# Designs tried in a protein design run: peptides against a protein of PDB entry 3NZW. Part 14

Target 1, 212 residues: chain A of PDB entry 3NZW
Amino acid sequence: TTTLAFRFQGGIIVAVDSRATAGNWVASQTVKKVIEINPFLLGTMAGGAADCQFWETWLGSQCRLHELREKERISVAAASKILSNLVYQYKGAGLSMGTMICGYTRKEGPTIYYVDSDGTRLKGDIFCVGSGQTFAYGVLDSNYKWDLSVEDALYLGKRSILAAAHRDAYSGGSVNLYHVTEDGWIYHGNHDVGELFWKVKEEEGSFNNVIG
Target 2, 222 residues: chain B of PDB entry 3NZW
Amino acid sequence: QFNPYGDNGGTILGIAGEDFAVLAGDTRNITDYSINSRYEPKVFDCGDNIVMSANGFAADGDALVKRFKNSVKWYHFDHNDKKLSINSAARNIQHLLYGKRFFPYYVHTIIAGLDEDGKGAVYSFDPVGSYEREQCRAGGAAASLIMPFLDNQVNFKNQYEPGTNGKVKKPLKYLSVEEVIKLVRDSFTSATERHIQVGDGLEILIVTKDGVRKEFYELKRD

## One batch from the design tools (peptide; made by RFdiffusion4, then SolubleMPNN)

Design b1_p9_8_s3 (from b1_p9_8, 6 letters changed)
Fold by OpenDDE base, seed 1:
Formats: sequence, C-alpha cells, structure tokens
Structure b1_p9_8_s3 (fold): chain B 212 residues (1-212), chain C 222 residues (1-222), chain A 9 residues (1-9)
Amino acid sequence: as target 1 above (212 residues)
Amino acid sequence: as target 2 above (222 residues)
Amino acid sequence: SPSLLPWEL
C-alpha cells in the first residue's frame, strides 16, 4: 500500500493506491483504501485490510453518533482520538493499521492526523503511509510547496502514488484522488496505473528507466 | 502442538452477470491426499436469493454458513420478513468473521446474488472479514490457477482491440449466463487437471430474479 | 492457498 495526505494553501490532497496482497499473491487491484466518513472527513487504510475496514467503518458510526448527539460534526481531532483510543485498547493483540484521518471543520480548518496500531497519533501537514511510503516521499518532498495550485497539488499527489506503484511491488492498481476543502471532499477519479504511467512518462519525459 | 485447523481442499468461483450471478464449487472433500467424499456440496442457498460458500477448513465453513443462515432467520423476525439485501448480507458476514479475528474461520468466503437494482453481485471475504464487491472471484485450492484466467476472460485483462497497437483495451461487457457457465466449466475442468484437491463434481448455483437454480456436472474422479 | 491468507494493504 501507498497512501498520502498533505495540507497546502488550497486545503488537503489525499491520494491512495488500490492493491491488496496476501504474501506474494495480488489479492485485488481495486480495493477502496479511503473511507468517506462524512462529506468533510476521510480515513485512509494501510496494513491489515480487515482491521482497517472494520475499525474505520466503526469509526464512521461513532462520528455519526457524535453528530446526532451533539448536533455538530465531530472534529478531526476527536475523530482521530476515538480511533487512537480504540487501537490502544487492542495494543499487543496484533492489529495492523496505518491510517490518516483527514478533514475540515470550521474550528480546526484543514487537518490531518496519522493514527497507527502502535498507539501513535500525530498531527501534521504531510504524511505518506504504507510499504511504498518512502517512494512517495521522494517525489512529494522534492516538489511540495504550501503555495501549490489545486491543479498542481492534485497532480503531485497522483504522481507521488504513481512513483510508489512503480517501485513498490505491494502497491499498484490505480490511484484514487481526493481534494478536501471547507466545502467538503471532492473525488477526483480513479486513475489506472497502467494508463497513467505511460501518460506521465510521455508528458514529463520521466521514468526513463523504462523503455517505451 | 495441537493444530485446530484442517484443509479440506476444493475450489469455489463466483461471477456476476448483468441480471444474474453464479457461485460454483467442486464437490471433492479431502484431507491431505485422501478423498473423504466425492460429493460434499459446499455452495448453499441461504434464502433471500443469496448463495454462499466458505471454502478451506470445512468445519469452519459449515459453521459460518450455519451462523449466516441463522442471521437471515433472525433478520426476518426482527424486521417483519424484510428481504436481506446482498450488501447488508456482506456487512453481516464481515461481523461474523471479524468476531473471530483472533481465532479466525480458516475459510475464503464468497457470496452471490442480486443487488437492490437487480444487478448481479459477488462479494468476497478474507478469513478475518475484509470484503469487496467484484465481478468475479476464485477461492480455495486452485484459486491461483483460476483467478488469472477470470481476469482475462471476465474482465478482459491484457486484451486489446486488434490493429490498435495495444492502445485500445477490449471494452468491458457483461457475459451471458451461457457464457459464464462455459467459463465456470472450463475453469473447473482445467483446475481438476492440475490440482489434486479439485475434482469429482461441479455444482453451480445460478441466481436470477426468479430464484436460485442448481446445475451439476461431472468432473474427473482421479 | 493464497486465498486463506488475510489481505494486506
């Protein structure tokens, strides 16, 4: 898996691959690694597929209950804390989760929290999570600026996942891309890596390690 | 040390069509190199136009299917005989599987049916309850032999329009029930030739708006 | 069998 999220002047970009594996077996190329918790809040998945899918779905239910009880959307801080508290209760039981909770509230603005099954909870501006994270960071860190346009930021997110899909055997399939603003998240499509790779290579003159 | 799990072999396969779905399984049940049964059905009609198979350790598979059937029964009691939708069934099965997250059912689960729009649906589950809706899935002993074939023949992977120099992919389209049955039969006959844990018989459950139909075909018995 | 392993992301 490779997932990333970053804050910039235009909000948050979230980009993820779609491959699942079982050892050396490619289990799926079409996994949805983003949960849409509400129109303003996203969760990303890395690690055990069932652990992430089950508990982030559960988190979605907790966030909805908060909204019903408090008549206000849950904060990104509180949502991420609920998940963090849950996985901490299971510490040592063998859960495998590397998640990002990304969202916008009026109180917090655009916010990203990293939460993993080790009990780590971090607020930050840039995270890459998964087996391909280092490949994604290589592209993301080298091109990131706060002042990126929305178009450039979307491309950078997509391009970083593509780099990871190229180098990480456990990442691939497609890129799912999101832009989060004060008006909520916007889905920016599913981009098949097989097609995207050749397009990017042609347009950039990149990936010269592969002969077309 | 005591190993609570066995492996009873076999293979299962689900394919969704436009207005139907198919779930098929061989009828061989084995332990190691010994055939326990040449006819032990592993694909079940669970009611509400949902068919289910949980392939791997048969004791776990049977237990899971029984629990799901019971869940369907209680769903009717609690919700005034409301039909359980296939998506709700999938969520329920996730909870059944994940409820044993730390002592899993040693099975690959596939269900098939129609979604609320009448479209064919196949859901697959890992042993601990992650699930995905797909057009096709193979599970069990020969899954590694069959799944790449399904990628090619159902999802048309690595197929391109002639004369396009690989620039235009073969378009996705739904297969007819007859085409799906042919693919299922070819998959299982091929798997039987190359895998000792697959054979004897093939049972196919076809789900349509009119209900569940069963078909049976002989496989090699060697 | 690969089908009996939990999926990893």
Scores: peptide ipSAE 0.530, ipTM 0.819, DockQ to the pose 0.939; fails the geometry check
Fold by OpenDDE base, seed 4:
Structure b1_p9_8_s3 (fold): chain B 212 residues (1-212), chain C 222 residues (1-222), chain A 9 residues (1-9)
Amino acid sequence: as target 1 above (212 residues)
Amino acid sequence: as target 2 above (222 residues)
Amino acid sequence: SPSLLPWEL
């Protein structure tokens, strides 16, 4: 898996691959590694597929209950804390989760929290999570600027996942891309890595390790 | 050392069509190198136009299917005989599986049916309860032999339009029930030739708006 | 069998 999220002047970009593996077996190329918790809140998935899918779905239910009880949307801080508290209760039980909770509230603005099954909860501006994270960081860190246009930021997110998909055997399939703004998240499509790779290679003159 | 799990072999396969879905399984049940049964069905009609198979350790599979059937029954009791949708069934099965997160059902689960729009649906589950809706999925012993074939023949992976220099993919299209059944039969006959845990018989459950139909075909009995 | 391993992301 490779997931990333970063804050920039235009909000948050979230980009993820779609491969699941079972050892050397490619279990799926089409896994949805972003959960749409609500129109303003996303969760990303890395680690155990069932752990992430089950508990982030559960988190969605908790977030909805918060809205019903408090008559306001849950904060990104509170949502991430709920998940963090949960995984901490299961510490040592063998959960495998590397998640980012990304969202917007008027109180917080665009916000990203990293939460993992070790009990780590971090607020930050840039995270890459998964087996391909270092490949994604290599591209993302090299090109990241706060002042990126929305278009450039979307491309950078997509391009960083593509780099990871190329180098990480456990990442691939497609890139799912999101832009989070004050108006909520916007889905920016599913980009098949096979097609995207050749397009990017041609347009950039990159990936010269592969003969076209 | 005691192993609480067995492996009863077999293979299952689901394919979704436009207005139908199929879930097929061989009828061989084995332990190690011994054939326990040449006809032990592992694909079940669970009601509400949902068919289910949980392949791997048969005791766990049977237990899971029984629990799901019971869940369907209780759903009807609690919700005035409301039909359980395939997506709701998938969520329910996730909870059944994940409820044993720390001692999982040792099975690969596939369900098939129609979604709320009447479109064919196949859902697959890992042993712990992650699930995904797909057009096709193979599970069990010969899944590694069949799944790549399905990628090519159902999802048209690595197929391109002639004369496009590989730039235009073969367009996705739904297959007819007859075409799907042919693919299923070819999958299982081929798997039987290459995997000792697959054979004896093939049972195919076809789900349409009119209900569940069963077909049976002989496989090699070697 | 690969089908009996939990999926990893």
Scores: peptide ipSAE 0.538, ipTM 0.831, DockQ to the pose 0.951; fails the geometry check
Fold by OpenDDE base, seed 5:
Order: sequence, then structure tokens, then C-alpha cells
Structure b1_p9_8_s3 (fold): chain B 212 residues (1-212), chain C 222 residues (1-222), chain A 9 residues (1-9)
Amino acid sequence: as target 1 above (212 residues)
Amino acid sequence: as target 2 above (222 residues)
Amino acid sequence: SPSLLPWEL
């Protein structure tokens, strides 16, 4: 898996691959590694598929209950804390989760929290999570600026996942791309790596390690 | 060290069509190199136009299917005989599986039916309850032999339109029930040739708006 | 069997 999220002047970009594996077996090329918790809040998945899918779906229910009780959308800080508290209760039980909770509230603005099954909870501007994270960081860190245009930021997110899909055997399939603003998240499509690779190679003159 | 799990072999396969879905399984049940039964059905009609199979350790599979059937029963009691939708069934099965997260059911689960729009639906589950809706899925002993075949023949992977220099992919289209049944039969006959845990018989459950139909075909009994 | 392993992301 390779997932990433970063803050910039235009909000948040979230980009993820879609491969799942079981050892050396490619279990799926079409897994949805972004859970749309609500129109303003996203969760990403890395690690155990069932652990992430089950508990982030549960998190969605807790976020909805918060809205019903408090008559206000849950904050990104509170949502991420609920998940962090849960996984910490299971510390040592063998959960495997590397997640980012990404969203926008009027109180917080665009916000990203990293949460993992070790009990770590970090607020930050840039995270790459998964077996391909170092490949994604290589591209992302080289090109990241706060002042990126929305178009350039979307491309950078997509391009960083593509680099990871190219080098990490456990990443691939497609890139799912999101832009989060004050008005909520916007889905920017599913980009098959098999097509995207050749397009990017041609347009950039990159990936010269591959002939053809 | 005590191993609570067995492996009873077999293979299952689900394919969704436009207005139908198919879930098929062989009828061989084995332990190690011994055939326990040549006809032990492992694909079940669970009511509400939902068919289910949980392949791997048969004791766990049977337990899971029984629990799901019971869940359907209680759903009717609690919700005035409302039909359980396939997506709700999938969520319920996730909870059944994940409820044993730390002592899992040792099975690969597939369900098939129609979604609320009348379109064919196949859902597959890992042993601990992650699930995905897919157009096709193979599970069990010969899954590694069949799944690449389905990628090519159902999802048309690595196929291109002739004369386009590989620039135009073969378009996705739904297969007819007859085409799907042919693919299922070819999959299982091929798997039987190459895997000792697959054979004897093939049972196919076809789900349409009119209900569940069952077909049976002989496989090699070698 | 790969079908009996949990999926990893």
C-alpha cells in the first residue's frame, strides 16, 4: 500500500493506490483505501484490510452519533482521537493499522492526523503511509510547496503514488485521488496505473529506466 | 502445538451478470489426501435471494453459514419480514467474521445476489471480514489457478481491440448467463485437472429476479 | 491457499 495526504494553500490532497496482497498473491487491484466518513472527512487505510475497514466504518458511526448528540459536525481532532483511543485499547492484541484522518472544519481549517495501531497520533502537513511510503516521499518532498495550485497539487499527489506503484511490489492497481476543501471532499477519479504510467512517461520524459 | 484448523479443500467461484449472479462450488470434501465425500454441497441458498459459500475449514464454513441464516431469520422478525439487501448481508457477514478477529473462521467467503437496482452482485470476504463488491472472485484451493483466468475472460484484462496497436482496451461488457455458465464449467474442469482437492461434482446456483436456480455437472472423480 | 490469508494493504 501507498497512501498520502498533504496540506497546501488550496486545502488537502489525498491520494492512494488500490492493491491488496496476501503474501505474494495480489488479492485485489481495486480496493478502496479511502473511506468517506462524511462529506467533510476522509479516512485512509494501510495495514490489515479488515482492521482498517471495520474500525474506520465504526468511526463513521461514532462521528454520526456525535452529530446527532451535539448538533454539530465532529472535529478532525476529535474523530482522530476516537480512533486513536480505540486502537490504544487494543494495543498488543495484534491490530495492524496505519491511517490518516483528513478533513475540514470551520474551527480547525484543513487538518490531517496520522493514527496507527501503536497508539501514535500525529498532526501534520504531509504524511505518506504504507510499504511504498518512502518512494512517495521521494517525489512529494522534491516538489512540494505550500503555494501549489490545485491542479499542480492534484498532479503531485497522483504522481507520487505512481512512483510508489512503480517501485513497490505491494502497491499498484490504480490511483484514487481526492481534494478536500472547506466545502467538503471532491473525488478526482480512478486512474489505472497501466495507463497512467505511459501517459506520464510520455508527457514528462520520465521513467527512463523503462523502455517502450 | 495444537492446530485448531483443518483444510477441507474445494473451490468456489462467483460471477455477477447484468441482471443475475452465479455462485458455484465443487462438491469434493477432503482431508489431506483422503476424499471424505464426493458430494458435500458447500453453496447454499440463504433466503432473500442470497446465496453463500464459505470455503476452507468446513467446520468453520458451516458454522458461519448457519449463523448468517439465523441472522436472516432474526432480521425478518425484527423488521416486519423486510427483505435483507445484498449490501446489508455483506455488512452483517463482516460483523460475524470480525467478531472472531482473534480466533478467525478459517474460510474465504463469497456471497452472490442482486443489488437494490436488480443488478448482479458478488461480495468476497477475507477470513477476518474485509469485503469488496467485485464482478468476479474465485476462492479456495484452486483460486490461484482460476482467478487469473477470470481476470482475462470476465474483466477482459490484457485484451485490446484488434488493429489499434494496443491503444484501445477491449470494452467491458456484461456476459450472458449462458456465457457465464460456460466460463464456470471451463474453470472447474481445468482446476480439476491440476488440483487434487477439486473434483467430483460442480453445483451452480444462479440468482435472478425470479429466484435461485440450481444446476449440477459431473467433474472428474479422479 | 492465498484465499485463507488476510488481506494486507
Scores: peptide ipSAE 0.533, ipTM 0.826, DockQ to the pose 0.936; fails the geometry check
Fold by OpenDDE base, seed 3:
Structure b1_p9_8_s3 (fold): chain B 212 residues (1-212), chain C 222 residues (1-222), chain A 9 residues (1-9)
Amino acid sequence: as target 1 above (212 residues)
Amino acid sequence: as target 2 above (222 residues)
Amino acid sequence: SPSLLPWEL
């Protein structure tokens, strides 16, 4: 898996691959590694598929209960804390989760929290999470600027996942791309890596390690 | 060392069509190199136009199916005989599987039915309850033999339009029930030739708006 | 079999 999220002047970009594996077996190329918790809040998935899917779905329920009880959307801080507290209670039980909770509230603005099954909870501007995270960071860190246009930011997110899909055997399938603003998240499509790779190679003159 | 799990072999396969879905399984049940049964059905009609199979350790599979059938019953009691939708069934099965996260059911689960729009639906589950809706899925002993074939023949992977120099993919389209049945039969006959844990019989459950139909075909018994 | 292993992301 490779997931990433970063803040920039235009909000948050979230980009993820779609491969699931079971050892050396490619279990799926079409897994949804982003949960749409509400129109303003996303969760990303890395690690155990069931652990992430189950508990982030549960988190969605908790976030909805918060809205019903408090008559306002849950903060990104509170949502991430709920998940963090939950996984911490299971510490040592063998959960495997590397998650990012990404959202926009009026109180917080665009916000990203990293939460993992070790009990780590971090607020930050840039995270890459998964087996391909280092490959994604290589591209993302080299090109990131706060002042990126929305178009450039979307491309950078997509391009960073593509780099990871190219180098990480456990990442691939497609890139799912999101842009989060004050008006909520916008889905920016599913980009098949097989097609995207050749397009990017041609347009950039990149990936010269591969001879067409 | 005590091992609570067995492996009873077999293979299952789901394919979704436009207005139908199929879930098929062989009828061989084995332990190690011994055939326990040449006809032990592992694909079940669970009611509400949902068919289910949990392939791997048969004791766990049977337990899971029984629990799900019971869940369907209670859903009717609690919701005035409302039909359980396939997506709700998938969520329920996730909870059944994940409820044993730390002592999992040793099975690959597939369900098939129609979604709320009447479109064919196949859901597959890992042993601990991650799930995905797909157009096709193979599970069990010969899944590694069949799944790549389904990728090619259902999802048209690695197929391109002639004369396009590989630039235009073969367009996705739904298969007819007849085409799907052919693919299922070819899958299982081929798997039977190459895998000792697959054979004896093939049972196919076909789900349409009119209900569940069963078909049976002989496989090699060697 | 691969089908009996938990999926990893």
Scores: peptide ipSAE 0.534, ipTM 0.834, DockQ to the pose 0.938; fails the geometry check

## One batch from the design tools (peptide; made by RFdiffusion4, then SolubleMPNN)

Design b1_p10_7_s1 (from b1_p10_7, 5 letters changed)
Fold by OpenDDE base, seed 1:
Structure b1_p10_7_s1 (fold): chain B 212 residues (1-212), chain C 222 residues (1-222), chain A 10 residues (1-10)
Amino acid sequence: as target 1 above (212 residues)
Amino acid sequence: as target 2 above (222 residues)
Amino acid sequence: SYTFSVPSVP
């Protein structure tokens, strides 16, 4: 798995691959690793598939309850804290989760929290999470700047996941791409790695380790 | 030391069509190399046009199916006999599986039916309740033998239009019920040849808007 | 079980 999120002048980019594995077995190439909690809040999934799906869905329910009770959308800080508190209760039980809670509130602006099953909760501007994270960081860090255009930021997110899919055997399938703004998240499509790779290679002149 | 799990072998396969879905399973039940039964059905009609199989450790599979059937019953009681949708069924099964997250059902679960738009639907689950809707899925002993075949024949993976130098993929299209049944039969006959835990009989449940139909075919009994 | 493989900490 490779997931990433980063803040820039235009909001937040979220990009994830879609491969699930069981050991050396490719279980699926089409898994959705982003949960749309509400129109302004996203969660990403890495680790145990069931752990992530179950508890991030649960988180969605908690966020909805908050909205109903408080007549206001939950903050990204609070949403991430709910999840963090939950996994902390299960500390030592064997949960496996590496998540990013990404969203926009009027109070916080664009915000990203990293939450994992070890109890770590971090606010930050850039995170890559998964077995392919180092590959993604290599591309992302090399090209990131706050002043990226929306177009360039979207491409950078997509391109970083592509790099990880290329090098990490546990990442692949497709890239799901999101842009989060003050008006909410926008889904920017599913990009099959098989097609995307050749397109990018041709347009950039990159991936020269592969002969076309 | 006590091992709470067994492995009863077998294989299951689900394929979704445009307006139908199929869930199939062999009828062999085995422990190691000893055949316990040559006809032990493992694919079940659970009501509300939902068919289900949980393949692996048969005791766990049977328990899970019974719990789901009971869940369907209670859903009707609580919601004035409302039909349980396939997506809601999938969510329910996730909770059943994840409820035993720390002592899992040792099964690969597949359900099949029609979604709310009348389209064929197949959902597959890992032992602890992660799930995904897919066009096809193989589970059980010979899943690793069958799934690549399904990738190629249902989703047309690695197939390209002739004369395009591999640049144009074969277009996706729905398969007819006859085509799906043929693929299922070919899958299981092939699996039977190469896996000792698959054989004896093949039971296929076909879900349409008109209900659930069952078909049975003989497999090799060796 | 299926995994979305992860190392600890980003």
Scores: peptide ipSAE 0.217, ipTM 0.812, DockQ to the pose 0.182
Fold by OpenDDE base, seed 2:
Structure b1_p10_7_s1 (fold): chain B 212 residues (1-212), chain C 222 residues (1-222), chain A 10 residues (1-10)
Amino acid sequence: as target 1 above (212 residues)
Amino acid sequence: as target 2 above (222 residues)
Amino acid sequence: SYTFSVPSVP
């Protein structure tokens, strides 16, 4: 798995692969590793598929309850804290989760929190999470700047996941791409890695370790 | 060391069509190298046009199916006989599975039916309740033999239009019920040849807007 | 079980 999120002048880019594995077995190439909690809030999934899917869905319910009770959207800080508190209660039980909670509120602006099953909760501008995270960082860190255009930022997110999919055996399938703004998240499509790879290779003259 | 789990073998397969879905399973039940039964159905009509199979350890599978059937019953009681949708069924099954997260049901679960738009739907689950809607899924002993075949024949993976130098993929299209049944039969006959835990009989449940139909075919008995 | 493979802290 490779997931990433980063803040820039235009909001937040979220990009994830879609491969699930069971050992050496590719269980699926089409898994959705982003949960759309509400129109302004996303969660990413890495680790145990069931752990992530179950508890982030649960988180969605908690966020909805907050909205109903408080008559306002939950903050990214509060949403991530709910999840962090939950996983901490299960510390030692064997949950496996590496998540990013990404969203926008008027109070916070664009915000990213990293939350994992070890109890770590971090606010930051750039995170890559998963077995392919180092490959993604290699591309992302080399090209990131705050002043990226929306177009360039979207491409950078997509390109970073592609790099990870290329080098990490546990990442692949497709890239699901999101842009989060003050108006909410926008889904920017599912990009098959097979097709995307050849397109990028041709356009950039990159991936020269592969002969076309 | 005591092992609470058994393995009763077998294989199951789900394929969604445009306005139908199929869930199939062999009828062999095995322990180690001994055939317990040559006809032990493992695909069930659970009501509300939902068919279900939980393949692996039969005791766990049976327990899970019974719990789900009971959930359907109570859903009707609590909601004035409202039909349980396939997506809601999937969520319910997730909770059943994840409720035993730390002592899981040792099964691969597949359900099939129609979504709220009348389109064929197949949902597959891992032992602890992660699930995904897919066009097709194989589970059980011979899943690794069958799933690549389905990738190729249902989802047309690695198929390209002739004369395009691999630049144009074969377009996706829905298969007819007859085509799906053929693929299912070919899958199980092939699996039976190469896997000792698959064989004896094939039971296919076909879900349409008109209800659930069952078909049975003999498989090799060796 | 299915996994979305991950190491610990980023």
Scores: peptide ipSAE 0.224, ipTM 0.825, DockQ to the pose 0.180
Fold by OpenDDE base, seed 5:
Structure b1_p10_7_s1 (fold): chain B 212 residues (1-212), chain C 222 residues (1-222), chain A 10 residues (1-10)
Amino acid sequence: as target 1 above (212 residues)
Amino acid sequence: as target 2 above (222 residues)
Amino acid sequence: SYTFSVPSVP
């Protein structure tokens, strides 16, 4: 798995691969590793598939309950804290989760929290999470700027996941790409790695380790 | 060291069509190399046009299916006989599975039916309740033999339009019920040849808007 | 079970 999120002048970019594995077996190439909690809030998934799906769906329910009770959208901080508190209660029980909670509220602005099953909760501007994270960081860190255009930022997110998909055997399938703004998240499509790789190689003159 | 799990073998397969879905399973039940039964159905009509199979440890599979059937029953009681949708069924099954997260049902679960738009739907689950809607899925002993075949024949993986120099993929299209049944039969026939835990009989449940139809075919009995 | 592989904290 490779997931990433980063803040920039235009909001948040979220990009993830779509491969699930069971050991050496590719279980699926089409898994959705982003949960759309609400129109303004996203969660990413790495680790145990069931753990992530179950508890992030649960988180969605908690966020909805918050809105109903408080008549206000939940903050990214609060949403991530709910999840963090939950997994911390299960510390030592064997949950496996590496998640990013990404959202946009008026009071917080664009916000990213990293939450994992060890109880770590971190706010930050850039996170890559998964077995391919170091490959993604290699591309992302080399090209990241706060002042990226939306177009360039989207491409950078997509390109970083592509790099990870290329080098990490546990990442692949496709890239799901999101842009989060004050008005909510926008889905920017599913990009099959098989097609995307050759397109990028041709356009950039990159991936010269592959002949074709 | 105590091992609470057994393995009763078998294989199951789901394929979604445009306005139908198929869930198939062999009828062999085995422990190690000893055949317990040559006809032990493992694909069930659960009502509300939902068919289900949980393949692996049969005791766990049976327990899970029974629990789901009860869930359907209670859903009707609580919601004025409202039909349980396939997506809601999938969510319910996730909760059943994840409820035993720390002592899981040792099964691969597949359900099939029609979504709310009348389109064929197949959902597959891992032992602890992760799930995904897919066009096709194989589970059980011979899943690794069948799934690549389905990738190629249902989703047309690695197939390209002739004369395009590999630039144009074969377009995705729905298969007819007849085509799907052929694929299912070929899948199980070939799996039976290469896996000792698959064989004896093939039961296919076909879900359409008109209900569930059942077909049976003999498999190799060696 | 299915896994989305994860390493250490970023």
Scores: peptide ipSAE 0.218, ipTM 0.814, DockQ to the pose 0.169
Fold by OpenDDE base, seed 4:
Structure b1_p10_7_s1 (fold): chain B 212 residues (1-212), chain C 222 residues (1-222), chain A 10 residues (1-10)
Amino acid sequence: as target 1 above (212 residues)
Amino acid sequence: as target 2 above (222 residues)
Amino acid sequence: SYTFSVPSVP
């Protein structure tokens, strides 16, 4: 798995692969590793598939309850804290989760929190999470600027996941791409890695380690 | 060391069509190298036009199916006999599985039915409750033999339009019920040839708007 | 069980 999120002048880019594995077995190439909690809030999934799906869905319910009770959308800070508190209660029990809670509120602006099953909760501008995270960082860090255009930022997110899919055997399938703004998240499609790789190679003149 | 789990072998397969879905399973039940039964059905009609199979450790599979059937019953009691939708059933099964997260059901679960728009639906689960809606899924002993075949024949993976130099993929299309049944039969006959835990009989449940139909075919008994 | 690989601290 490779997931990433980063803040820039235009909001937040979220990009994830879609491969699930069981050892050497590719269980699926089409898994959705982003949960759409509400129109302004996303969660990403890495680690145990069931742990992530179950508890991030649960988180969605908690966020909805907050909205009903408080008559206001939950903050990204509060949403991530709910999840963090939950996993901390299970510390040592064997949960496996690496998640990013990404969203936009009027109070906070565009915000990203990293939460994992070890009890870590971090606020930051750039995170890559999963077995392919180092490959994604290699591309992302090399090209990241706060002042990226929306188009360039979307491409950078997609391109970083592609790099990870190329080098990490546990990442692949497709890239799901999101742009989060003050008006909410926008889905920017599913990009099959098989097709995307050759397109990018041709257009950039990259991936020269592979002969077509 | 004591192992609380067994492995009863077998294989299951789900395929969704446009207005139907199928869930199939062989009828062989084994322990180690001994055949316990040549006819032990593992695909069940659970009501509300939902069929279910949980393949792996049979004791766990049976327990899970019974719990789900009970869940359907109580859903009717609590919601004025409202039909349980396939997506709600999938969510319910996730909770059943994840409820035993730290002592899991040792099974691969597949359900099939029609979604609320009348389209065929197949959902698959891992032992602890992760799930995904798919057009097709193989589970069990011979899943690794069958799933690549389904990728090619249901989802047309690695197939391209002739004369396009591999630039145009074969378009996706729904398969007819007859085509699906043929694929299921070919899958299981092939799997039986290469896997000792698959064979004896093939039971196919077909879900349409008119209800659940069952078909049975003989497999090799060696 | 299915995995979305193993996460690590970023």
Scores: peptide ipSAE 0.219, ipTM 0.818, DockQ to the pose 0.189

